# Peptides against a protein of PDB entry 2QAS, part 86

Target 1, 120 residues: chain A of PDB entry 2QAS
Amino acid sequence: PPEDLMQYEAMAQDALRGVVKAALKKAAAPGGLPEPHHLYITFKTKAAGVSGPQDLLSKYPDEMTIVLQHQYWDLAPGETFFSVTLKFGGQPKRLSVPYAALTRFYDPSVQFALQFSAPE

## One batch from the design tools (peptide; made by RFdiffusion4, then SolubleMPNN)

Design b2_p23_3_s1 (from b2_p23_3, 9 letters changed)
Fold by OpenDDE base, seed 2:
Structure b2_p23_3_s1 (fold): chain B 120 residues (1-120), chain A 23 residues (1-23)
Amino acid sequence: as target 1 above (120 residues)
Amino acid sequence: KYFVTDHEAVLAYIQEHLANDYE
């Protein structure tokens, strides 16, 4: 088959990462997500730009999943990464995750799923 | 295309890596 010099697949993946960003912006808006929508976000914990509590990242050396439904605070979806405060064992912690670190996005309310290849 | 049919399998995978507190 012909060689794709445009790298359309990579461009499509980047566009789909934009869906996650847009969804998070909706989640960050006043009133949050329209019920029953909620978001499961999986990412590579060792990916460049990922930051958070050392103990938490050590516990999940490869991937971890966070859920944004009711128990999240100060969600800040930037252009290249988002940050959010979540509770882990009752303790609030802040995570910062580049969209490039994502490997899965899922909204179970409508069974909408995205998968990504994330660099280390 | 982006709406899965095997909801249970997806949730099972997610559950294995779920980190934060939720209710």
Scores: peptide ipSAE 0.350, ipTM 0.885, DockQ to the pose 0.564
Fold by OpenDDE base, seed 1:
Structure b2_p23_3_s1 (fold): chain B 120 residues (1-120), chain A 23 residues (1-23)
Amino acid sequence: as target 1 above (120 residues)
Amino acid sequence: KYFVTDHEAVLAYIQEHLANDYE
């Protein structure tokens, strides 16, 4: 096939990652997500920019999924990454995840699903 | 390609990797 010098796939992926960012901004607004919306976010734990408790990340050498529904705090969706406080085994811990590290985004309330290629 | 249509498979995969507490 002809060489794609425009790299359209990468552009499309970036555009769709914008949907995730926008959704998280809605989730971070006062009142949170409108019921019954909730978000499942899967990401590569070893991707550049991912940060969090060492013990937690060590448990998930490849990917891990977090759910934002009722138990999330201080969600801060930035332009290139978002950070959020979640409970793991009853303990609150903070994660910072670049949008580029995401592999899946899903809102089961309306069955909206996105899949992305992320750094290995 | 980018939008996934097999919602059952997506949910199964996601839940298999679910990490944080929820209710």
Scores: peptide ipSAE 0.352, ipTM 0.872, DockQ to the pose 0.695
Fold by OpenDDE base, seed 4:
Structure b2_p23_3_s1 (fold): chain B 120 residues (1-120), chain A 23 residues (1-23)
Amino acid sequence: as target 1 above (120 residues)
Amino acid sequence: KYFVTDHEAVLAYIQEHLANDYE
């Protein structure tokens, strides 16, 4: 195929990452997500800016998926990353994930799925 | 490519990587 000097794929992915950010902002609003919407978010655990429990990240050396439905707290969707408190084995832990680290976004309630190329 | 159409495959992948407690 011909060479793409415009890098349209990257631009398109960046635009679609905006959908994830917007969705998380909706999830962070009072009342949370409108039922039955819930979000599955997959990201590269070693991507720059990803932070969380070392033991957890060690367990998922490549990618991990989190679900935001009923058990999430203090969701804070920033401009470049979001942070959220989730329970892992009953223990609350805080994660911070740059949108650039995302590889998948899925809302099964309406079968809306996105895939992204992430660093590493 | 950006929008996934094989939802069954997506769900399977999610289940394999799901980390946090839910429901």
Scores: peptide ipSAE 0.358, ipTM 0.874, DockQ to the pose 0.687; fails the geometry check
Fold by OpenDDE base, seed 5:
Structure b2_p23_3_s1 (fold): chain B 120 residues (1-120), chain A 23 residues (1-23)
Amino acid sequence: as target 1 above (120 residues)
Amino acid sequence: KYFVTDHEAVLAYIQEHLANDYE
């Protein structure tokens, strides 16, 4: 196929990553997500900018999924990344994930699913 | 491509990689 000098695919993915950012901002607002909405977010653990507890990230060498429903705290959706406190094995830990590291977003309550390509 | 339609496959993959406590 002809070369795409406009980079439409990249622009489209960035636009859809914006949906995830917007959804997280809704989740961070007072009152949280409107029930029964809850978010599954999958990301590449080795992507640039991903940070969290070493033991946790080592357990997931490729991808891991987090769920945001009721057991999340201090969700802070920034412009380029979001951070959130979750419990892992009963221990609260802080995780920071750039939107560019995301590979899947899913809200099963309405079966809304997005898939993204992320750097290896 | 970006919007996934196979919800069963998505959910299965999610469950396999779920990390945080979910009660």
Scores: peptide ipSAE 0.350, ipTM 0.872, DockQ to the pose 0.668

Design b2_p23_3_s2 (from b2_p23_3, 9 letters changed)
Fold by OpenDDE base, seed 4:
Structure b2_p23_3_s2 (fold): chain B 120 residues (1-120), chain A 23 residues (1-23)
Amino acid sequence: as target 1 above (120 residues)
Amino acid sequence: KYFVTDHEAVLAEIEANLANDYE
């Protein structure tokens, strides 16, 4: 088949990353997500811009999956990355994750699933 | 990219590797 010099797949993935950003903005709004929606987010921990406790990131050398449902605080969805406070083993920790680092997004309440190719 | 798979299996996989406390 002809080679795609336009890189449409990459463009489409970038557009779909926008869906994640929009979803997180809804999650950050007063009242949070409309029940029963909740979000599972998987990302490459070594991707550029990923920030968090070294010990935590070291525990997940490749990918990490977090859930935003019952225990999340101060969700701040920026334009290029989002940050959120979650508990890990009972300890609250702040994570900052660029949307470009995402590899999976899933909302089981409606079985909405997205998968992305992330750098590295 | 949208993907369609066994959602039950996907969820199970996710939950098995979930990082943060969520209960």
Scores: peptide ipSAE 0.361, ipTM 0.864, DockQ to the pose 0.624
Fold by OpenDDE base, seed 1:
Parts: structure tokens; sequence; C-alpha cells
Structure b2_p23_3_s2 (fold): chain B 120 residues (1-120), chain A 23 residues (1-23)
């Protein structure tokens, strides 16, 4: 095929990542997500900008999946990344994840699933 | 490509690798 100098694939990926950002903004709004919606988010733990407890990230050297449903606090969806406090083994820990690091987004309540290519 | 269609497989994979407490 001819060379794509417009990088449409990347643009499409970014557009779809915008859906995740929008969903997180809804989740962060007063009242949270409308039940029964809940979000599974998978991301590359070694991607640039990913921040969290060293022990936790070490446990997941490739990808990590988190769920935003019952136990999440201080969800802050920024323009380039989101941060959230979750419990791991009963201990609250803060994660910061760039949208560019995402590889999967899933809301099983309506079977809405997106997959992305993330930096290796 | 962007949208996943095998929801059963996706959910199974997610549940097998879920990191945080969710109950």
Amino acid sequence: as target 1 above (120 residues)
Amino acid sequence: KYFVTDHEAVLAEIEANLANDYE
C-alpha cells in the first residue's frame, strides 16, 4: 500500500483514547458512574509517564489491569493522564497513567471494548 | 482492530489479571 504520511492510524488511536478520557471524566463527576457501568483499564506499566508504587509496578512488568467500580478514590482525569487511588491488598496506593499507555478499555455492563497499541 | 468483539475472552483475560481490590 502507499505510504501514509498523515499517520491516520495514530490519529484514530488517539481519537479512541479520547473515549477513555471522556469515560473517566464521567466516572470522576459527582455521583460517579451510573450503575452498572464499571471500567476495566489495562496499560503498559513501563510506558513513559506511568507512576506508582515500585513494588506494585514490579509485580506487573508488562501490563496491569485495574478496575474502577467500588473501590476507587480521588479519580483525577487530566488531559494527558489520569490519576486514581486504589487499594491493593488492602493498602491504598496512587497510580498515574498516561492515556497513551493504555492497551485496553472495557465496560462489561454494555460490552464496550477498545484495544490500543501502546509504546513498548 | 480497535473494537473488540470476543467479549467472553476479553472478560476472562481481564479477570485473570485484575490488580486492585474491587469487592
Scores: peptide ipSAE 0.362, ipTM 0.870, DockQ to the pose 0.672
Fold by OpenDDE base, seed 2:
Structure b2_p23_3_s2 (fold): chain B 120 residues (1-120), chain A 23 residues (1-23)
Amino acid sequence: as target 1 above (120 residues)
Amino acid sequence: KYFVTDHEAVLAEIEANLANDYE
């Protein structure tokens, strides 16, 4: 097969990461996501820019999955990363995750799924 | 990139590895 000098796959993935960003911006709006939409987000915990409680990240040395549905606060979707407060074992903790660290995005309400290659 | 073909299996995998409280 001919060599892809345009790197279309990478370009496509960048565009699709934009879908995640847009979805999170909707989730951050007043009232949150329209029911029954909710988001499962998986990311590489060791990727550059990932920040959060050391004990939590140590518990998930490769990938971690979070859900944004009933218990999330102060969701702040920036241009290159998002931050959010979630409860872990009853304790609120803040996470900051670059979109580039994402490996999976899933909304089961409409069975919409994306998978990405992420740097470690 | 779209990847899911068996949504039930994917959801089960995700729920089994969820990190945060969600109830």
Scores: peptide ipSAE 0.357, ipTM 0.867, DockQ to the pose 0.610
Fold by OpenDDE base, seed 3:
Structure b2_p23_3_s2 (fold): chain B 120 residues (1-120), chain A 23 residues (1-23)
Amino acid sequence: as target 1 above (120 residues)
Amino acid sequence: KYFVTDHEAVLAEIEANLANDYE
């Protein structure tokens, strides 16, 4: 096929990242997600903009998955990244993850899945 | 296209890297 100078595939992928952002905004609203919806989010821990406890990120040198269902607090879905407080081994920790760092999104309640290419 | 049929396989792959407490 002819050369694509518009980078349509990248634009389409970014639009789909918007689905994750929108879902997180629903999760952050009063009352949280409508049952039984819950979200599995996988991201590259070494991607630019990812921040959190050093010990936690060191434990997951490539990718890690978080689940937003029963135990999540202060979910703040921003325009370019989201932050959330989760418990790891009983200890509350804050994570900040750019949407660009995401590699997978899954809602098992309806088996809805999205996959993304993230920077190394 | 975005709704998978191999739920068990997808969930197993995801949970392999699950990090936070959720119970």
Scores: peptide ipSAE 0.429, ipTM 0.910, DockQ to the pose 0.558

Design b2_p23_3_s3 (from b2_p23_3, 8 letters changed)
Fold by OpenDDE base, seed 1:
Structure b2_p23_3_s3 (fold): chain B 120 residues (1-120), chain A 23 residues (1-23)
Amino acid sequence: as target 1 above (120 residues)
Amino acid sequence: KYFVTDHEAVLAEIEAHLANDYE
């Protein structure tokens, strides 16, 4: 096939990242996610814009998977990244993750899965 | 396309790498 100068695959990936953003906005809205929906989110910890406790990020040098179900607070889905407070070993910690850093999104309640290529 | 059929395998792999407390 001819060379794709439009980079349609990348545009499609960005559009799909929009699904994650929309899902997180639903999760952050009053009432939260409709049960039994819950979200597993995997992201590259070294991707630009990822921020959180250094000790935590150091523990996950490549990828990190978090779950938003029973224990998450102050979920703030922004335009380019989302922030959320989660507990790790009983300690609350704040994470900020750009949507561009995501590598996987999964909602097991309906077996909905998305995979993305994220910057190294 | 976006709804997996191998749910058990996918979920198992994800749960094996969960970072935060969730119960």
Scores: peptide ipSAE 0.431, ipTM 0.909, DockQ to the pose 0.553
Fold by OpenDDE base, seed 2:
Structure b2_p23_3_s3 (fold): chain B 120 residues (1-120), chain A 23 residues (1-23)
Amino acid sequence: as target 1 above (120 residues)
Amino acid sequence: KYFVTDHEAVLAEIEAHLANDYE
């Protein structure tokens, strides 16, 4: 096939990352997500911009999957990253994750899935 | 295209690797 000088695949992937951002903005709105929607998000813990408790990130040296459903607080979806407070072993901890660090997004309520390539 | 057909398998794999408390 002819050479793609436009790099459409990369542009499409970036657009799809926008879907995650939009979904998180819906989740952060008053009332949260419309039930039964909830989100599973997987990301590379060593990707640039990822921040959180050292002990927690050390436990997940490659990828980490979080769920936003019943226990999440102060979800703040920014333009390049989102931050959220979750409980781990009963302890609230804050995570900040750039959208570029995401590798998987899933909403089981409608079986909607997205996969992304993320920097190591 | 973005809606999976093997939901049970996908969900099982994800739930097996969840990090935060969710109940």
Scores: peptide ipSAE 0.440, ipTM 0.911, DockQ to the pose 0.539
Fold by OpenDDE base, seed 3:
Structure b2_p23_3_s3 (fold): chain B 120 residues (1-120), chain A 23 residues (1-23)
Amino acid sequence: as target 1 above (120 residues)
Amino acid sequence: KYFVTDHEAVLAEIEAHLANDYE
């Protein structure tokens, strides 16, 4: 096949990352997500730009999956990354995750799934 | 294409790796 110098696949994947960003913006709006929608987000913890408590990230050296449903606070979906406060063992902790670090997105309420390749 | 058919398997895999408190 001809050589793709435009990198269309990468552009398409970035567009799909935009779906995650848009979904998070909906989740961050007043009232949150419409029931029964909730989000499972998986990301590479060693990817550039990922930030959070060292002990927490050390516990998940490869990938980490978080759920945004009942217990999430101060969700801030920016243009290149989102940050959110979640509880881990009862302790609130702040995470900052670039959209580029995502590897999986899932909304079980409608069985909507996205997979991504994330560089480390 | 983006709506899975093997919901149970997908959900089971995800829940096996959940990190935060969610109840």
Scores: peptide ipSAE 0.438, ipTM 0.911, DockQ to the pose 0.546
Fold by OpenDDE base, seed 4:
Structure b2_p23_3_s3 (fold): chain B 120 residues (1-120), chain A 23 residues (1-23)
Amino acid sequence: as target 1 above (120 residues)
Amino acid sequence: KYFVTDHEAVLAEIEAHLANDYE
């Protein structure tokens, strides 16, 4: 197998991160996602740019999986990261997650899955 | 392959590790 000096796999993964961004933008639009679509997002909590309540992040030293379905507010999908308010044990908390920190994306309504390699 | 065939297993794994309230 010849060596890939173009790093196509990495480029492809970066392009696919764009799918997540696009999906989040749809979710952030008025009316939210079209039912029954909802999103499961997994990310490395120690990745550069990840921010949120320290107590919360401490509970998840490696990865966190959040779901955007019924209880999410002020979803703001930016160019390099998205932020969202979610409830954890009844308490609303704000998370900011760079797309580069993502390791998994899943929409169970259509069984669409993406996996990414993310920096620790 | 972007659309998985082992949905039940994938979903079960994810739900077992969900962080936020969603109901």
Scores: peptide ipSAE 0.445, ipTM 0.911, DockQ to the pose 0.550

Design b2_p23_3_s4 (from b2_p23_3, 8 letters changed)
Fold by OpenDDE base, seed 4:
Structure b2_p23_3_s4 (fold): chain B 120 residues (1-120), chain A 23 residues (1-23)
Amino acid sequence: as target 1 above (120 residues)
Amino acid sequence: SYFVTDHAAVEAYMQKHLANDSE
């Protein structure tokens, strides 16, 4: 097959990562997401820029899946990463995740799913 | 494909591997 020197796949993935960013910005707005929309997000925990409690990240050496539905606080979707407070075993913890670290995004309410390749 | 077609499998996987408290 011919070699793609334009790297269209990478460009397409970057564009679609923008969908995730936009969705998170909607979620962070007053009133949150319109029901019944909620967001499942999977990311590489060892990707550059991922930040959180060391014990938590150590528990998930490859990927971690989180859901933003009933228990999330202080969602802050920046331009290159988002941060959010979630509960893990009843304990609130803050995560900071670059959009580039995402590997999967899913909204079950409308069965909208995206997957991405993410470097470590 | 960037858009996943097997939604049932995706949902099952992500729910099974959910890290944070969600109830």
Scores: peptide ipSAE 0.533, ipTM 0.918, DockQ to the pose 0.661
Fold by OpenDDE base, seed 1:
Structure b2_p23_3_s4 (fold): chain B 120 residues (1-120), chain A 23 residues (1-23)
Amino acid sequence: as target 1 above (120 residues)
Amino acid sequence: SYFVTDHAAVEAYMQKHLANDSE
């Protein structure tokens, strides 16, 4: 096949990552997500820009899956990354995750699912 | 396609690997 110098695949992935960003912005708005929508998000924990408690990230050396449904606080969806406070074993912890680190997005309520390639 | 079609598999995987407290 011909060489793609435009990198359309990467462009397409970025566009679809925008869906996740938009969804998170909806989730962060007053009133949160309209029920029964909730968001499962998987990301590479070693990707550049991922930040959180060392013990937590060490527990998930490859990927981590989080859900934004009942227990999430201070969701802040920025332009390049989002941050959110979640509870792990009852302890609140803050995560910062670049959209580029995402590998999966899923909303079970409507079975909307996306997958992405992410840097290690 | 970047759209996942096997929803059952995705849901099973993500629920199995869920990290945070969600209840």
Scores: peptide ipSAE 0.527, ipTM 0.916, DockQ to the pose 0.666
Fold by OpenDDE base, seed 3:
Structure b2_p23_3_s4 (fold): chain B 120 residues (1-120), chain A 23 residues (1-23)
Amino acid sequence: as target 1 above (120 residues)
Amino acid sequence: SYFVTDHAAVEAYMQKHLANDSE
């Protein structure tokens, strides 16, 4: 097959990652997500730029799935990554996740699902 | 396609592997 020097697949992935960014920005706005919308997000914990407590990341050496619904605080969706405070076993912990590290995005309320390739 | 069509499988997977408290 012909060689794609434009890298259209990567561009398409980046565009769809923009959907996740936009959704998180809606979630971070005053009032949060309109019910019943909520977001499941899976990401590679060893991807470049992922940051969080060492004990937590060690518990999930490959991928981690989080949900933004009832218990999330200080959601800060930046241009290249988002950060959020979640509770794990009752303890609040902060995660920083580049959008490039995402592998899955899902909103069960409308069954909207995206899948991405992420760096190992 | 980057869109997933098997919603039931996705939801089951993500719920099974959920890390944070969500009550």
Scores: peptide ipSAE 0.529, ipTM 0.916, DockQ to the pose 0.670
Fold by OpenDDE base, seed 5:
Structure b2_p23_3_s4 (fold): chain B 120 residues (1-120), chain A 23 residues (1-23)
Amino acid sequence: as target 1 above (120 residues)
Amino acid sequence: SYFVTDHAAVEAYMQKHLANDSE
């Protein structure tokens, strides 16, 4: 089969990553997400640009799943990555996650789910 | 496909592996 020199699959994934970025921007707007929408996000913890507390990331050497519903603060969705403060065992911790590191996105309220390939 | 169709499986997996405090 011929090679896809246009890299349409990568283009499609990047376009759909834009959905996640847009959803997070809605979540960061005043008033937050419209109820009952909430967001599950899975990402590769060793992907380039992922940052957070060393002790926390060490517990999740491959992937990490977070939820933005009841306990999230200072959500800052940039153009290439988002940062957010979450609680882990009662302790607030800051994460920065490039959109390119995402592997899953899910909103249970409407059963909207996306999956992505992410670099190691 | 980039769109997931087995929603029940996705939800179960992500809830099971949830890292942050959510309640």
Scores: peptide ipSAE 0.526, ipTM 0.916, DockQ to the pose 0.652

Design b2_p23_4_s1 (from b2_p23_4, 14 letters changed)
Fold by OpenDDE base, seed 1:
Formats: sequence, C-alpha cells, structure tokens
Structure b2_p23_4_s1 (fold): chain B 120 residues (1-120), chain A 23 residues (1-23)
Amino acid sequence: as target 1 above (120 residues)
Amino acid sequence: SERLAAAIAALRARAAARAAELF
C-alpha cells in the first residue's frame, strides 16, 4: 500500500483532540456546562506532562477517568493541557493533563464519544 | 484506518442528528 507521508491520521487525531479542548473551554466558562452535559475524560497516567498527586497516579498506573459534572473546581483549559481540581477521598487534588495524553472523551448526555491513541 | 473512519462517522452522525432536530 502507498506510504502516507502526510501523516493524515495523526493530523485528524489532533484535530479531534481540539473538540475536547473546546468542550473544556465551554465547561470552564461562567455557569459551566449546559444541563445535562457532563464529561468523562480518560487519559494515560504515565504520559509525558501528566501531573498530579503521586498516590493517586500510582493507584491508576495505566489509565484514569475523571468526571466533570458537579464536583470540579478551577478548570483551566490551556492550549496544550488542561488542569482541574477534583476531590479524591474528600481531599481536593490538582491534576494537569496534556490533551495528547487523552484516550477517551465521552458525554453521556448525548452519547458523544471520541477515542484517541495516546503515546505509551 | 478503521478506527479513524469510525471516529469520523460518529462525528458526522452527531452533526446530522443535531441538524435534524433543529429543522
């Protein structure tokens, strides 16, 4: 088969990650997401740039899914990564996740899903 | 890539459903 020197698949994946970024920016706006939208975000915990509590990340050595619905604070969606404060065990923890680390995005309210190949 | 095709198809399906709902 012909060799794809343009790397179209990678470009398409990056474009789709832009959907997640845009969704998070909407979630971060005043008033949050419009009801009943909420987000399930899965990412590789060992991916470059992922930052958070050691104990938490160690608990999930491969992938971790976070839910942005009612209990999240200071969501800050940047251009290359987003950060958010979530409670784990009743304690607020700050997570920073590069969009490149994402493996799944899901909004169950409208059954919208995206899957990505994240670097190992 | 089947995975990519599926992702694109899903996106198109959502867009189509949204348009149908608005009109």
Scores: peptide ipSAE 0.023, ipTM 0.556, DockQ to the pose 0.078
Fold by OpenDDE base, seed 3:
Structure b2_p23_4_s1 (fold): chain B 120 residues (1-120), chain A 23 residues (1-23)
Amino acid sequence: as target 1 above (120 residues)
Amino acid sequence: SERLAAAIAALRARAAARAAELF
């Protein structure tokens, strides 16, 4: 097959990650997501740039799925990563996740799903 | 490609136990 020197697949992947970034920016806006929208976000915990409490990352050595619906605070969607505060065992913990670390994105309310390739 | 097409397919949310902890 012909050699792709344009890296179209990588461009497409980055564009789709942009959807997640845009969705998170909507979620971070005043009032949050419009009901009944809510987000399931899965990422590789060992990916470069992922930051969080050691005990939490140890509990999920491969992938972790977080839910953004009711109990999340200080969602800050940056250009290359987002950070958010979530409760684990009743204790608030701060997570920072690069968009490049994402493997899945899902909004059950409208059954919208995205799947990404993240290097191991 | 099929790989790219699969990126936009129906997905059943995983880690129900984690979700239960968040709510």
Scores: peptide ipSAE 0.029, ipTM 0.602, DockQ to the pose 0.085
Fold by OpenDDE base, seed 4:
Structure b2_p23_4_s1 (fold): chain B 120 residues (1-120), chain A 23 residues (1-23)
Amino acid sequence: as target 1 above (120 residues)
Amino acid sequence: SERLAAAIAALRARAAARAAELF
């Protein structure tokens, strides 16, 4: 097949990551996501820029999935990464995840799904 | 590209059982 000098695949992937960012910004708005919407977000824990408790990230050496529905606080969706507080073992933990580290995005309420290739 | 095809397929499978099965 012809060589793609436009790098459409990369552009498409980046655009789709923008959907996740936009969704998180909606989730961060007052009142949170409109029910029954909720998000399952999977990311590579060892990807550059991922930050969080050492014990937590060590427990998930490859990927980790977080759920944004009932138990999340201070969601802060930035331009390159988002931060959120979640409880693990009853303890609140702050996670910072670059959008580039994402591998999966899913909203079960409407079965909307996205998959990405993330840096190793 | 299989990667791109998968991403597009996931998007197109919104509200479908296929999408739910992937996650």
Scores: peptide ipSAE 0.026, ipTM 0.597, DockQ to the pose 0.265
Fold by OpenDDE base, seed 5:
Structure b2_p23_4_s1 (fold): chain B 120 residues (1-120), chain A 23 residues (1-23)
Amino acid sequence: as target 1 above (120 residues)
Amino acid sequence: SERLAAAIAALRARAAARAAELF
């Protein structure tokens, strides 16, 4: 096959990561996501820039899926990463996840799905 | 495609498993 020196696939992946960023910015706005939209976000827990409680990340050594529906707080979608507070075992935990760490994005309300190849 | 359908199905399964753990 011909060699792609433009890296179109990578550019397309980055563009689609932009969809996730935009969706999270909508979710972070006052009032949150318009019902019934809610987000399932999967990411590599060992990816560079991922941070959170050690006990939680140790529980999910490969990938972790978080749900942004009704129980999330202080969602802060930056330009390269987002952070959010979620409850695990009744305790609030702060997670910071670079968009580059994402492997899956899903909105069940409209069955919208994205898949990404995150760096190992 | 079948591959895409399988990927979406797997995504749904992973999401469902996480939801079950959350609630």
Scores: peptide ipSAE 0.031, ipTM 0.583, DockQ to the pose 0.070; fails the geometry check

